# Peptides against a protein of PDB entry 6RGO: the designs that were tried, part 95

Target 1, 392 residues: chain A of PDB entry 6RGO
Amino acid sequence: MALKLLGFNQDATCFSVISSNKGVTIYNCDPFGKCFELEKSTSNDEELDFLVEMLFSTSLIAVVDKTIGASKRKKLKIVNTKRKATICELTFPHEIMDVIMNRKIICVVLKSDQIFVYDISCMKLLRTIDVRGEKLKSTSKFRNSEAVGDIGVRVSLSTDNNSILCYSSYSKSDKENAPLNDIVVFDALKCIQINVLPAVHQSNIVCIACSPDGMLMATASEKGTIIRVFKTIDTENDEPILVNEFRRGSRPSRISEMKFNHDNTLLACVGESDTIHIFALPVTTTEADANEDDTLQQSSHSLSSSINGLQYISKGLANRFGKIIVSKIPTQSQQRHVAYIKIPENAKYRIGFPKDTTNTIHICGEDGNYLVYSIPRNEVGPCTLVKSNTFD

## One batch from the design tools (peptide; aimed at target 1 N80 K82)

Design b2_p28_8_s2 (made by RFdiffusion4, then SolubleMPNN; from b2_p28_8, 12 letters changed)
Fold by OpenDDE base, seed 5:
Structure b2_p28_8_s2 (fold): chain B 392 residues (1-392), chain A 28 residues (1-28)
Amino acid sequence: as target 1 above (392 residues)
Amino acid sequence: SKPVFEDPPEFTLSEEQQKELQELLSEK
């Protein structure tokens, strides 16, 4: 059967898949098993496509039927999985491209490059963000909406209650072909823009991950060779703080998903390559716990020297004209992975970090494998398989 | 050309729908 992966929930306790014969299935990770199924509404041999956003282990899901020819591609269903019932249905003017939520906010991304921000508790619209409208105020030419292929607005939302929304925006260029290479940081609760990170890549941003606490974001472009990690809120001299630059590889490869672990010590990425990469982030010691174990100092020294190099590069790139030319950080300051998982070639995988085990990663594949790996702490190397399950 | 920007859909939950939604948001 053709499986299509939707992803893990926020804490990697569940994952969702599309089965060509069944529709949407949600699996619980521990104990492993099927916890929900949404039956296919149509008998047609159409390739099923869905968006499913989960809210942790709760019985709340958001569902969009994206199946080709379906009038439902503009409809968001809020579903109670225990009752197998739709609570409410919202209809949008354009096709829904993405849905992301936490315990406070649900964001709906449209093909029109609009983001609708709702208070999830009452489904009240808090804000419409018009990413294209800001561009159109600068550029007198309406681009025909038809030619926006696989490159739309990307979003990520903090899983905490602060509800920090990171989204890709169009660079302020008079070019008709302005890339989606800016990042906007938005407080989704207060409905205020907090920060703007201009030109974080040379090409369109195709993947964004926000940290659970909303303090960090990771970005990848269409090239997928370099991942950049920024502070979301903090700035140095009104300029964005680049915390890390990671090299995934030398060959271009699309990154489909990135995730931070729950303590912001690891960043994982997955995509079209045969390898899941896990990168170590510098432990930002908040000044309080400076009293405990000396043993982490040796690995931190090699990381700290690279961070000081990155801060010096950020200051050097603040040219007098407020253009952050993210210059090519010298390839020598680009960190490699600390851990990796080999996956089958051409298999689509999704990744999730469980809350309670910061050195564990959950992965699932369109090959029907759910795998739990232990991440090595002290050595650069492969992750160790701890548990495996299969699903259909 | 139809304006590419349509106004946000007016949507209101019933009291029953809002109650059910709040009950689910209270789950762990």
Scores: peptide ipSAE 0.544, ipTM 0.861, DockQ to the pose 0.749
OpenDDE base, seeds 1, 2, 3, 4: peptide ipSAE 0.537, 0.531, 0.529, 0.534; ipTM 0.854, 0.851, 0.853, 0.854

Design b2_p28_8_s3 (made by RFdiffusion4, then SolubleMPNN; from b2_p28_8, 14 letters changed)
Fold by OpenDDE base, seed 5:
Structure b2_p28_8_s3 (fold): chain B 392 residues (1-392), chain A 28 residues (1-28)
Amino acid sequence: as target 1 above (392 residues)
Amino acid sequence: SKPVFEDPPPFTLSEEQQKILQELLSEK
């Protein structure tokens, strides 16, 4: 059967898939099994396309039918899976490109480069964010997203109640073809812009991940060779704080998803490559309990990679020709993965981190595999397969 | 003409819809 992966929920307790024969199916991870199915409304052999956003293990989902020819691509359905009932339906002026939520907020991204921010508790509109801004509204050329692959506004939302929204924005370069290479950090509850990270990559940002607590953000460009991790809120001398720069590879490859684990110690990435990469983040040792004198000289070669906090001097020297020169961090400061998983070539996979086991990663593939891996802590190497299940 | 992005039509939940939504948001 042709499977299309939709992804894991926020805590990797469930994942969703589109089955050509059945429609949308949600699987529980532990115990493994089908927990919900949305039946296909049409008998036609049309290629099904859906957005499905889950809210943890709750009976609440947001659904958009994106199937070609469907008049429903502008409609957001809020569904109770337990009652198999639509709670409400919102209609938008433009096609819905993405939906993200937590226990407080739903964000709806439109093809118009607008983000609608709702209070989930009452579906009240809190804010409309026009990412193009007032000046760029004149080029009514909807980028025919058909020819230039899926370059739209990317979003990520913290899974906590602080509801930190990170989104890609157009650089202020007076060029009609400004890249989506800025990041805006937004408090979705207060509807306030917290921070702006200018020109975090040289090309369009295609993947963003916010940490569960909203304190960190990972970004990747269309090249997918370098991943950057920034602090979201904190600034140093009004400049963005770069925490890490990771090298995924030397060859260009699209990153489709990134995730932090629940304690912000690991970042995973997946995409068009045969490898899921897992990177270690610096543990901010809070200086608190320096008191315990315990002299145990155990020569644990803690790879205290002295992560020299490289100030990302965004010397965006806007030269007179509107070239944003992103200062390249020296390639010597680029960290490699600490762990990896090999996946089938051309198989689309999704990733999730379970809450209770910070050294475990869940993955699922369009090949019908659900896999649980243990992440090595002390050695750079492959992850160990712990559990395997299949789905249809 | 500035492309007037039409605001979405004003949407209001009924009290029953809001109650159902609050029940689900209270699930673990």
Scores: peptide ipSAE 0.485, ipTM 0.863, DockQ to the pose 0.755
OpenDDE base, seeds 1, 2, 3, 4: peptide ipSAE 0.482, 0.455, 0.459, 0.479; ipTM 0.857, 0.847, 0.845, 0.860

Design b2_p28_8_s4 (made by RFdiffusion4, then SolubleMPNN; from b2_p28_8, 9 letters changed)
Fold by OpenDDE base, seed 4:
Structure b2_p28_8_s4 (fold): chain B 392 residues (1-392), chain A 28 residues (1-28)
Amino acid sequence: as target 1 above (392 residues)
Amino acid sequence: TKPVFENPPEFELTEEQKKELDELLSEK
């Protein structure tokens, strides 16, 4: 059967899949099993396409049927899985490209490069963000939506109640074909722009991850060779703070998903490559005043790689030719993965970090595998498979 | 002509729908 992965929920307790014969199925991770099914409404051999966003372990899901016709692709259904009933349905002017939520906010991304921000408790529209309208103010020229292919606005939302929204925006260039290489940081509750990170890559941003607390974001471009991690809110001398630059590889390969773990110590990435990469983030040692004496010698060999805080302020020197050059962190300071998982070549995988176990990662594949891996703490190497299940 | 990106029509939930959402948002 052809499976299509929809992904994990925010705490990796559930994942969603499309089966060509069954429709949408939501699986619980522990105990492993089906928890919800949305049956295929049509007997036709049409390729099923859906968006499904689940709110943690709750009975609340957002569903978009993308299978057939322009009308269904514009409809967001809020569904109670326990009642198997639609609570409400919203119709948008354009095709829905993405839906993200937390306990406060639901964001709907349209093919028009608009982001609709709602209060989830009452489905009240708080803000419409027009990413194209922002570009038009800078460049006066409309990008024909059809010519962009698979390049659209990317979004990520913090899973906490602070509801920090990170989205890709068009660079302020006089070029008709300005890339989606800026990041805007937005407070979705207060409906205010907090920060703008200009030209974080040279090409379009294709993947964004926000940390659960909204304090960090990771970005990857179409090249997928470099991942950059920034602070979202904090600035230094009104410039963006680059925390890390990771090298996934030397060869271009698309990154489809990135996620932080719940304590911001790990960043995982997956995509078209045969490898899930896991990177260690610098633990900000809060110097807790460890005044108290207690001698427990547990030799946590913290790989205190002394990140000599060479704040490579990426002064985006706009060179005389309108090329925003992100100051390349010297290739020698680019960190590699600390852990990895090998996956089948050309298999699409999704990733999730469970809340209760910071050194565990959940993965699922279009090959029908749900896998739980342990991440090594003290060594650079492969993750250890802890649990395996299959789904259909 | 500026492309008027129309917002979706004003959508108001009933009190029963708001109550059902509040119950679901209170789940763990």
Scores: peptide ipSAE 0.556, ipTM 0.828, DockQ to the pose 0.793
OpenDDE base, seeds 1, 2, 3, 5: peptide ipSAE 0.554, 0.552, 0.547, 0.555; ipTM 0.825, 0.825, 0.826, 0.830

## One batch from the design tools (peptide; aimed at target 1 I120)

Design b2_p29_3 (made by RFdiffusion4)
Pose (drawn by RFdiffusion4):
Parts: sequence; C-alpha cells; structure tokens
Structure b2_p29_3 (pose): chain A 327 residues (1-135, 151-284, 335-392), chain P 29 residues (1-29)
Amino acid sequence: MALKLLGFNQDATCFSVISSNKGVTIYNCDPFGKCFELEKSTSNDEELDFLVEMLFSTSLIAVVDKTIGASKRKKLKIVNTKRKATICELTFPHEIMDVIMNRKIICVVLKSDQIFVYDISCMKLLRTIDVRGEKIGVRVSLSTDNNSILCYSSYSKSDKENAPLNDIVVFDALKCIQINVLPAVHQSNIVCIACSPDGMLMATASEKGTIIRVFKTIDTENDEPILVNEFRRGSRPSRISEMKFNHDNTLLACVGESDTIHIFALPVTQRHVAYIKIPENAKYRIGFPKDTTNTIHICGEDGNYLVYSIPRNEVGPCTLVKSNTFD
Amino acid sequence: EEPEIHYTKSEEEALEEIQELLEEAEEEA
C-alpha cells in the first residue's frame, strides 16, 4: 500500500513517516537526510505502526505499537536514536490514541479519554484526567514551549439530553491547575484542536460547521472567554485533520479532506489569505520552522516533501521553493 | 487499573540517560 500515517515534528525540523514496507523512517529538512530508521518488527504486510511523537531535534522518541494487537494498546517505549535502545517501557490500561510531548511535559491520550500527565524528568505521573469518567473521540493539543499548556475537548452538561457533545477546557499541565473552561463553541463534534507554541492561542474544528474559531487561552477574562476571529470555510464543508500555529502567531495553517490548504492571518499585531493546491484523494501534514515566517513545510503521503513561500500582502497562492522525494 | 513502569537498566542509570537527553535538547534549543 501507500506510505501512510505521517507524523509532524513540533519545531518543523523533521517528520515521521511509516514506510509501509519496513519499520519507520524519520527524515530531516535541512540538510535533508535519513535521520533515523527503525528495523524490522513485522510479521504481515498491512499491519501498521500508528503513533510516533518526538522531541524537537533530539534522540528522544516516543514509540507506541508495531503489531496490530500483540503489544499495542498497552505500550510506550522511549528510545535513543543514536544507540537504538529502549529506556523506559510504560504500560497503560487502554489503547493509546495520541501522544504529545514538549520539553517539560509528556501527555499520553487513551481511547477511554484518559490523559496521563508526566513530568518528563522522572516520569512521575502528575495527574490522571478522567474526561469520560465525568460526563468520534477526544482531540488534545499542547503548547511547544515551556509553560506548557494543555487543551482538551470535554463533554457538556447535556449528557442526559444526548450522548455526544464537545466544549473546550484549558488546563495548565505545569502546575496541574485548570485555567479556563470554555462553553459549547460548536453545535457539532470537535474534529481537531491546535494550540499555539507559546500557549496563548487555540483553534477549534467542527465536523458540521467547518468554521474555525480562535479563543484566547489564559489571559482571557475570567468572566467570559474572548473570541478572536473566525475564518471562511470556502465553497464546501470539509473535515479538518491537523492545524498549526506560527511562531509569531500571525499565521494559521489548515489541512483536511479538501483540494486546498488554507492559510489564515491573525490580527494580533480575514476570510482567506494563502491557498496551496493539493492532490484530491491524498493526505498531507503541515509544519513551519522557527527560522523564518515565510516558509511552510509540507509532508505528503504521495512521497513528496515541499517547501512553499507565503505572500505577505497578496491574496495569491503560495510559491514553491524546495522539494524532495521520500522513500 | 494503574500504569506501570518497566526499566531496562537500573532506575538510576535510566534516569541519568533521560536527563542527558534533556540537556542535549536544551543545548540544541
């Protein structure tokens, strides 16, 4: 099959790609190279490694499953790339759905909507967050920098009226203190959530409305959450997969089951800004590094890696700059 | 149920290796 299940780095330095042939490869951007290659851990052809989240540019990797079911739901391995050795092997009572890391905090998301928060220095579990224990699936996002701030979608107070709903809760994972609870920002379920690298901004995606809403995170008034702006969906409602925030928080990237990738600018310092054409029935992931605010890195399951430029004052499409092919 | 941690090496050595990796992450930042 195709080279599916791409994962994207926080710092846009490199990306994680599960080659359907053997193991998982991690490439670099500048200069482009085979940074790390996992050996054979397979027994059938269409069984896939699912979840890989990494540090910035380091040797520290979070790896989850290989087999379809032998050791998948209840595994987490911590591996150094230079020596290929497993350090700590944590086990969990449910199936892992997503893992997000940063310099201080490691988060593990379970299928039962449990979120395990660890101080990464000693792997002490800080707090277990029973989201489904209180009231598609939960989408979680986290800040990249320190003062790492956790954002997760929670159910509303209408569990008696119906089974599924989605509000937003802002949580400080550093001190394990809940900061702000946002109400039902959508009349539908929440598909994907993105938080700014500095933790000051947050994006929300609806399945039915397909309108991205941005709220202030922490500095927002206690009385009411502050809405920043909304963005035009386009001609057709489409499911969103992954969104990212720029380092200066002036730009927002959006990707999904659509022909195009949309770029939204921010009035921190409207409907549409920059659009990147994309092959229809192929899936991509997004990133942009810290070095410049004009470059957007693109990861594709077709085997191509592209670097586009952004027009500051023109509503035109992006301009391709650099490209390279996968393995 | 509760999560469990399985160390490959001794606890002290595994933690030292994680700290060294974190220091490298600080230097590269």

Design b2_p29_3_s1 (made by RFdiffusion4, then SolubleMPNN; from b2_p29_3, 12 letters changed)
Fold by OpenDDE base, seed 5:
Structure b2_p29_3_s1 (fold): chain B 392 residues (1-392), chain A 29 residues (1-29)
Amino acid sequence: as target 1 above (392 residues)
Amino acid sequence: SEPTINWTLSKEEALKIIQELLKEAEKLS
């Protein structure tokens, strides 16, 4: 049967899939098994498409039926899976592109480049963010809808209660084809813009990951060769702080998903390549406990390529050109993965980090494999398969 | 146009169910 992966929940305790014959299925990771199914409402041989966002391992889910021809593409259903009942249905002016949720907030991304921020506790609209801004409303040239299906506003939300929302925005370039290469950091609870990271890539941002605590953000462009990790809130001399720059590969390849682990020590990425890459992040030693005199000169020749800070190169004297983030890191000294997983070529995989085991990663494939891997900490190498399950 | 919300129950009953589920999510933290 054709499977389509929707992804893991926030803590990788569950994942959701679309089965062409059944509809949406939710699996529990441990113990492994089917925990919920949404039956297909249509008898037609139409390719099923859904958005499903889970509230952790609870019975609360947000569902959008994105199936072609469905009038439901503008409708978000809030469902209690234990009761098999819809709680409410929200109807939007435009097609829903993405839904992201934590314990406090639901963010709904529309094809209109609008983000609707809701307080989940009362289903009250807190803010509408218009990413195009007022100036672009006049150019009703919807980007030709067919080929551009993949280039839209990307969002990521912290899984904590701080509810830090990172989203891609259009650069300030007066060009009709301004790239989505800026990042806005937004407090979704207070409805305040915290930070703006201009031109973090040269091309459109296609993948964003916020850390669970909202303090870090990873970004990848449509090239998918370089991943950048930034601080979300902190700035140095009003410039964004680049914490890491990772090289996924030399060949362009789309990154579909990135995730931080729960302690911000690892960043994983997956996409169209045959390899899941896992990168080590520098442990932010809080300076406080450095008093233990443990003289273990572990000559970890971690070539800490000193990430000499971001340079904004203004192309030209006119104050109108957005600053471009230029990496100071030579291409040869870019950090590579510390660990990897080989996956079948052309198989779509999704990734999740479990909360309790920071050196473990969960992966699932459209090939019907759910796999648990152990991540090596002391050496660069392959991850070790710990558990395997199959689903249909 | 603003988004519309349709409640399948009374708003009060629906919100009570949401609050119960949010309390379940807090216990998993």
Scores: peptide ipSAE 0.607, ipTM 0.957, DockQ to the pose 0.916
OpenDDE base, seeds 1, 2, 3, 4: peptide ipSAE 0.581, 0.583, 0.575, 0.587; ipTM 0.954, 0.954, 0.953, 0.955; seed 1 fails the geometry check

Design b2_p29_3_s2 (made by RFdiffusion4, then SolubleMPNN; from b2_p29_3, 15 letters changed)
Fold by OpenDDE base, seed 1:
Structure b2_p29_3_s2 (fold): chain B 392 residues (1-392), chain A 29 residues (1-29)
Amino acid sequence: as target 1 above (392 residues)
Amino acid sequence: MKPTINWSLSKEEALEIIKKLLEEQEKLE
């Protein structure tokens, strides 16, 4: 059967899939089994396409039917899964491209590069963000959305109540062809812009992940070779703080999803490659606990280990366009993956981190596999398969 | 155009259902 993965919920307790024969199915991870099914409303042999966002382990889902006709693609249904009933339906002016939520906020991304921010508790529109609007003051040419292909506004939302929204924006360059290579950090509750990270990549951003607490953000471009991790709120001298730069690989490959684990110690990425990569993040010890006066004697053994680290002066190609922030981090600090999972070639996978086990990752594939892996703590290597289940 | 909302119930009943569904998650943590 042709399966299409929709992804894990925020806590990786459930995942959703489209089955060509059944419609939308939601699986519980533990105990493994079907917890909800949305039957196909039409007997037509049309390829099923849906957006489904589940609110954690709740009976609240947001559903967009993208299968049939331009009218349904503009409709967001809020559904109670226990009652199999639509609570409300929102109709938008343009096709819905993405839907993300937490306990406070629903964000709806349109093909028009608009983000609609709602308070989930009352379904009140808090903000309409027009990602094009800042640029349209200079050139009224609607880029025909047909010519931009798969390149649209990307979003990620913190899973906590702070509701930090990260989205890709167009660079301020007067060029008709400005890339979606800026990031805006937005407080979705207060409806204020917190930060702007200009030109975080040379090409369009195709994947964004916000940490659960909203303090970190990971970005990947169309090349998918380098992943950058930034602080979302904190700045140094009005410049964005790059925390990490990871190399996924030398070969270009699209990254489809990235996720942080619950404690921000791990970042996973998946995409068109045969490998899920897991990177370790430095534990940001908040300096608050450094006041324990452990007067451990400075035995001043100056081990002057002259690590003649070969200064590979990567000739930073000073591109004639604005200062890419990347110039200050020594290219030698590119950390490799700490762990990896091999996946079948051409199978699309999704990833999730459970809250209870920071060293466990959940993955599911369009091949019908749900897999739980243990992540090695102290060694670089493969993850260990702990649990396997199949779905149809 | 502004987005529109169609409620399947009264708005008040629908919002009470949403509230109850939001509270279901807080009890599992």
Scores: peptide ipSAE 0.557, ipTM 0.911, DockQ to the pose 0.910
OpenDDE base, seeds 2, 3, 4, 5: peptide ipSAE 0.550, 0.546, 0.537, 0.552; ipTM 0.909, 0.905, 0.910, 0.931

Design b2_p29_3_s3 (made by RFdiffusion4, then SolubleMPNN; from b2_p29_3, 12 letters changed)
Fold by OpenDDE base, seed 5:
Structure b2_p29_3_s3 (fold): chain B 392 residues (1-392), chain A 29 residues (1-29)
Amino acid sequence: as target 1 above (392 residues)
Amino acid sequence: EKPTINWTESKEKALEKLQELLKEAEELS
């Protein structure tokens, strides 16, 4: 059967899949089992396509039928899965490309590069963000609809109540083909732009992950060779703070998903490669006030791998055009993965980090495997398989 | 065009049901 993965929920307690024969199925991770099924409304042998966004382990889901030929591609259904009932249906002017939610906010991304921000509690529209801005209203040259490939506005939302929205934006180039290589950080509750990270990659951003607390974001371009991690809110001298630069690989490969774990100590990435990569983030020790006293000299030789402090070479080459280009960290200073999972070649996988176990990763494949791995902390190496289940 | 919202029940009853689900999401946090 052809399976299509939709992904994990915010805390990796559930995942959703499309089965060609059944429609949308939601699985619970523990205990493993089918918890919801949305039957296919049409008998046609059309390839099913859906967006499903879950609200944690609740019976609240947002559903878009994206099936080719379906008149429903502009419709977002808010559904109670336990009651099998639609609460409301939102109709948009353009096709829905993505939906993301937390306990406070729903963000709806359209093919028009618009983001609609809703208060989930009342389904009130708080903001419409037009990522193209006013300049493109005049040139009604919709690029021919066919060649609008995988390049669109990418979004990520913090899973916390702060509701930090990170989205890709067009660089201020006077070129008709400006890349989506800027990031905007937006307070979705207050509807205020917090920060702008200009030109974080040279090419379009194809993947964004916001940390659960909204304090960090990870970005990857079409090349998928380098992942950059930034602070979302803080700036140094009006420049974006680059916390980490990770090397996924030497060869170009698309990254389809990235996620932080719950405590921001790990970043995982998955995509077209045979390998899920897991990177360690430096624990930002909040300097809790070092009150003086307790001298206990326990000389635990923690392998302080001298992460030689990334000297903030805050020399953003202000190119003569006043554009801050995030300087590439020298290839020698690029961190590699600390852990990895080998996955079948050409199998699409999705990743999730459970809240309660910071060293555990959930993965699911279009091959029908749901796998739980333990992440090694003390050594660079493969993750250990802890649990496996199959689904159809 | 502006997005439109169709409630499947009275807006009041649909909002009540939505708030019940959001309360479940807060209790699971």
Scores: peptide ipSAE 0.592, ipTM 0.960, DockQ to the pose 0.935
OpenDDE base, seeds 1, 2, 3, 4: peptide ipSAE 0.589, 0.587, 0.586, 0.590; ipTM 0.959, 0.959, 0.959, 0.959

Design b2_p29_3_s4 (made by RFdiffusion4, then SolubleMPNN; from b2_p29_3, 11 letters changed)
Fold by OpenDDE base, seed 4:
Formats: sequence, C-alpha cells, structure tokens
Structure b2_p29_3_s4 (fold): chain B 392 residues (1-392), chain A 29 residues (1-29)
Amino acid sequence: as target 1 above (392 residues)
Amino acid sequence: SEPTINWSGSEEENLEEIKKLLEEAEKLA
C-alpha cells in the first residue's frame, strides 16, 4: 500500500502517516504501536493528502484534509484524539500549505504566502503576516504553483515557550521573480520582528529548521548542497551571525527536512538522497570557570575546530546585473557530516530527535520502517541501528 | 477575508477542553 509520511511530533514520541486505505494513523514510538486513526471519510480512489500537527504526545492535533478537489483544503480542524471529536474548525481564505504548533502558538501557512499566528490557549488570531508584502499585491498572479514545484513560504517554530518563528521571505530585488532567499525571525508571542537575514542562499529556501530554544536556525536552498546555520536573535555589528556552513554533498539534491537535537549539538537532514546526514554543531563552550583542577585527562579529541570568527560578512554585493552575490564562504570552512544513515533510494524518510537521548535519532520511511539509530560520539561514521519496527 | 472559527460546542466549553490539553502538554515539558 502507498504510505505517505506526515512526520514526527516535536519530541519524536509519535509520528503520523497516511495509508491509502485507512486514512491518517498516528503511532507511538515507545512502546511502538498505533495510538490513533482517522478513517477515510470518502470511498473515492483519490490519493489522500493530509497535514497533521500534534501537540507533543497529547491528544490535541491539528488536521487539514488536503485531498485534491476537496473544499476542505482551506479548513484546519482542532481534534481531540482521545474523544475522536473535533473541538473547532478554522476556515481560511486560501489553501493551507503548512501548520506548525508548540504549547503557545499555532502557525498556519497559506498558498497566498500568508502566515496566520494564533494563540492556542484562546484560538485568537495574534497576527497575519503577508510575506509578499505590499509590492506584490498588484500582480495577483498566483504563481501557478503547478509548474514551479513546492516553492512557497517555509516556516519553522521553536518547540519552547519563547515561540521563535523563522520564515522565508522574498528578497527586495525589484525583479518580478524575486527568490524566497531572505529569512525573517519573528517573536510569535509578542508579534515582533526580531531579525532579518538577507540572501542566506542564492536560490529559494526550501527547508528551514529552528532549534528547540529558538536560538539557532538552519537553512537549505533548492540546490541542497550547503546548509547554513545562523543565530536567530544575536547579531554582530547589525549583521547576521553565521555559526556553521555544512556541505551535504557536491551534487544537487533536495532537502525535505532538517532538525536540531534538543541540546543544539546535532543537526540532521533528510531528502531525496540515499543518505541522512548528521552534523555536529560547535558547543559554545561557555567558559565555565576553569577553577576545579580535576585532572581527568579523558582525551576527548574535541574537534575544536577553532572557529576563527572570520566574519564572512556576506556583503551581498548586488553586482551591476542585479545578482545577489552571496559571498562565497571558502570551501575550507565547510564542514562535512560526522554521522550518516543509509536509506533506500527514492524512499522518503522523516526524522525526529527524542528529548531524553540527545545521541539518538528516530526515522520513519514510506517503506513502512520505523528505525531508531544511535549516533556515534567519538568517531565519524555510520549510525548504529538500535531498534526496528514496521507499520502499514 | 478573515479566517472564521466554528466551535463544535460552546466556545467556553471548547476553550476549557483546549486548556486541559495544554496543561497536559506543560506537564510533559
């Protein structure tokens, strides 16, 4: 049967899938098993498409029926899975493209490049963000999104209560086809723009991940060869702080998902390639006071890559041809993966980091595999399979 | 057009249900 992956919840305790015959199914990771099912309401042989966003391991879910031809593509249902009942239904002016939540906020992304920010506690609209802004209101040409693939506004939300929202925005280039290559950092609770990172890639951003604490953000373009990690809030001389640049590969390949682990020490990425890549982030050694003399010479080969803080000021020199030249970060500063997982070719996988085990990763595939891997700490190499389960 | 919300019961009862689920989510924090 064709499975479609919806993904893991915020703490990787659950994941959701679409089964062509059953509808939406939610699985617990530990103990592994089916915890909820939303039955297919239609007997039609239409390919089922859904969004499901879970509030951690609670019975609160947000559901969108995205099935083709359905008027329901504009409707967000808030459902109690324990009661199998809809609490409320929100109707939007345009098709819902994405839904993200934490304990405070629901963000709803529309095909119109609008983001609706709700306070979950009262279901009140806090903000409507129009990513197209006023300039594009005149050109009512909906990008015929049929021919230009999944290029829309991308969002990521911190899983903490600070509710840092990162979203892709259009560059200020007066070109009708401005790329979605800027990032805006937004306090979703206070409804304040905190930061703007201009031209973080040369092409459209197709993947964003916010760290759980909202302090870091990872970005990938359509090319998917380079992943950049930035500070979200902190700036240096009013310029964005690039923390890391990772090279996934030399060949273009789309990245579909990225996630930080709960302590911001690892970044994982998955996509169209046969490989999940895991990158180590530099632990900001806060200089904990060097007082206590305890000589335990554990030869942790800390790959203290001395990040010589070469402020590669991405002086986006708009050359005379209106090309945003993202300053070529020297290839020498590009880190490789520290760990990897091989997955079947053309299999779509999703990733999640469990809260309690920062060196463990959960993955699930459209092949019906749920896999738990241990990430090596002291060596560069493959992850070790710890647990395997199957689902249908 | 602004988004519309349709409650399945009273708004007050449905909000109290959401509040209980949020309190469950905070205990898992």
Scores: peptide ipSAE 0.698, ipTM 0.971, DockQ to the pose 0.919
OpenDDE base, seeds 1, 2, 3, 5: peptide ipSAE 0.695, 0.698, 0.691, 0.709; ipTM 0.971, 0.971, 0.971, 0.973; seeds 1, 2, 3, 5 fail the geometry check

Design b2_p29_4_s1 (made by RFdiffusion4, then SolubleMPNN; its pose is not in this set)
Fold by OpenDDE base, seed 4:
Structure b2_p29_4_s1 (fold): chain B 392 residues (1-392), chain A 29 residues (1-29)
Amino acid sequence: as target 1 above (392 residues)
Amino acid sequence: SEKLKKEREELEKEAEEIEEKLLKLKEEE
């Protein structure tokens, strides 16, 4: 049976899949098992496509039927999984491309490059963000919609109540084909723009991850060779703070998903490559009081390489062709993964970090594997498989 | 853990309160 992965919820306690024969199934991770099934309403052998966004491990989910030929691709349903009932239904002017939520906010991304921000408690529209319209207010010409292909607005939302929304925006360059290589940081509760990170990559951004607390953001371009981590809110001299630059690989490969763990110490990425990469973030040692005595000399070689803040001099030398060349961060500052997981070639995987175990990662594959790995603490190497389950 | 169980119960209660509000709003439309 062909499985299509929808992904993990915010705390990696559940994941969702599409089965061609059954429709949408939600699995609980621990104890492992089916917790919800949405039956296929159509008898046709049409390839099922859905968006499912979970409100953590609760009975509430957002569902979009994206199946080809379905008039429903513009329709968001809030469903109670225990009652199998539609609570409310919203209809949009354009096809829904993505849905993300936390305890406070639902964001709906449309094919029109619009983001609709809702208060979940009443489904009241707080803001419509028009990413194309913002580009038009800047002297930049419309990108022809035909040339967009798979390149749309990307979003990520903090899982906390601060509800920091990061989204990709079009560069202010006067070029007709301006890339989606700017990032906007938005307070979804207050409906205010907090920050703008210009030209964070040379090509379109295809993946964004916000940290659970909204303080960090990771970005990857179409090339997927470099991942950049920025502070979301903090700036130095009105310039964006680059915390890390990670090298996934030398060969181009699309990154489909990135996630931070719950304490912002790890960033994982997955995509078209045979490898999930896990990167360590420098722990900002808050000088918490080093007072108490106890002598246990466990030589945790914290590779506290105090990489002095690479001032991302956003003064990219405008090369003769008006491209802001992001100043070449010295290739010597590019960190590699600290851990990895090998996955089958051509199998799509999704990733999740559980809240209680900062050194554990959950993964699931279109091959029907749900896997729990332990991340090595003191060595660079493979993750250790701790638990395996299969699903259909 | 008991902590995870309690957090899940608190989240489910918040989801039920959201559902109740959304149902009331739907009856008022």
Scores: peptide ipSAE 0.490, ipTM 0.913, DockQ to the pose 0.864
OpenDDE base, seeds 1, 2, 3, 5: peptide ipSAE 0.484, 0.468, 0.468, 0.470; ipTM 0.911, 0.907, 0.907, 0.908

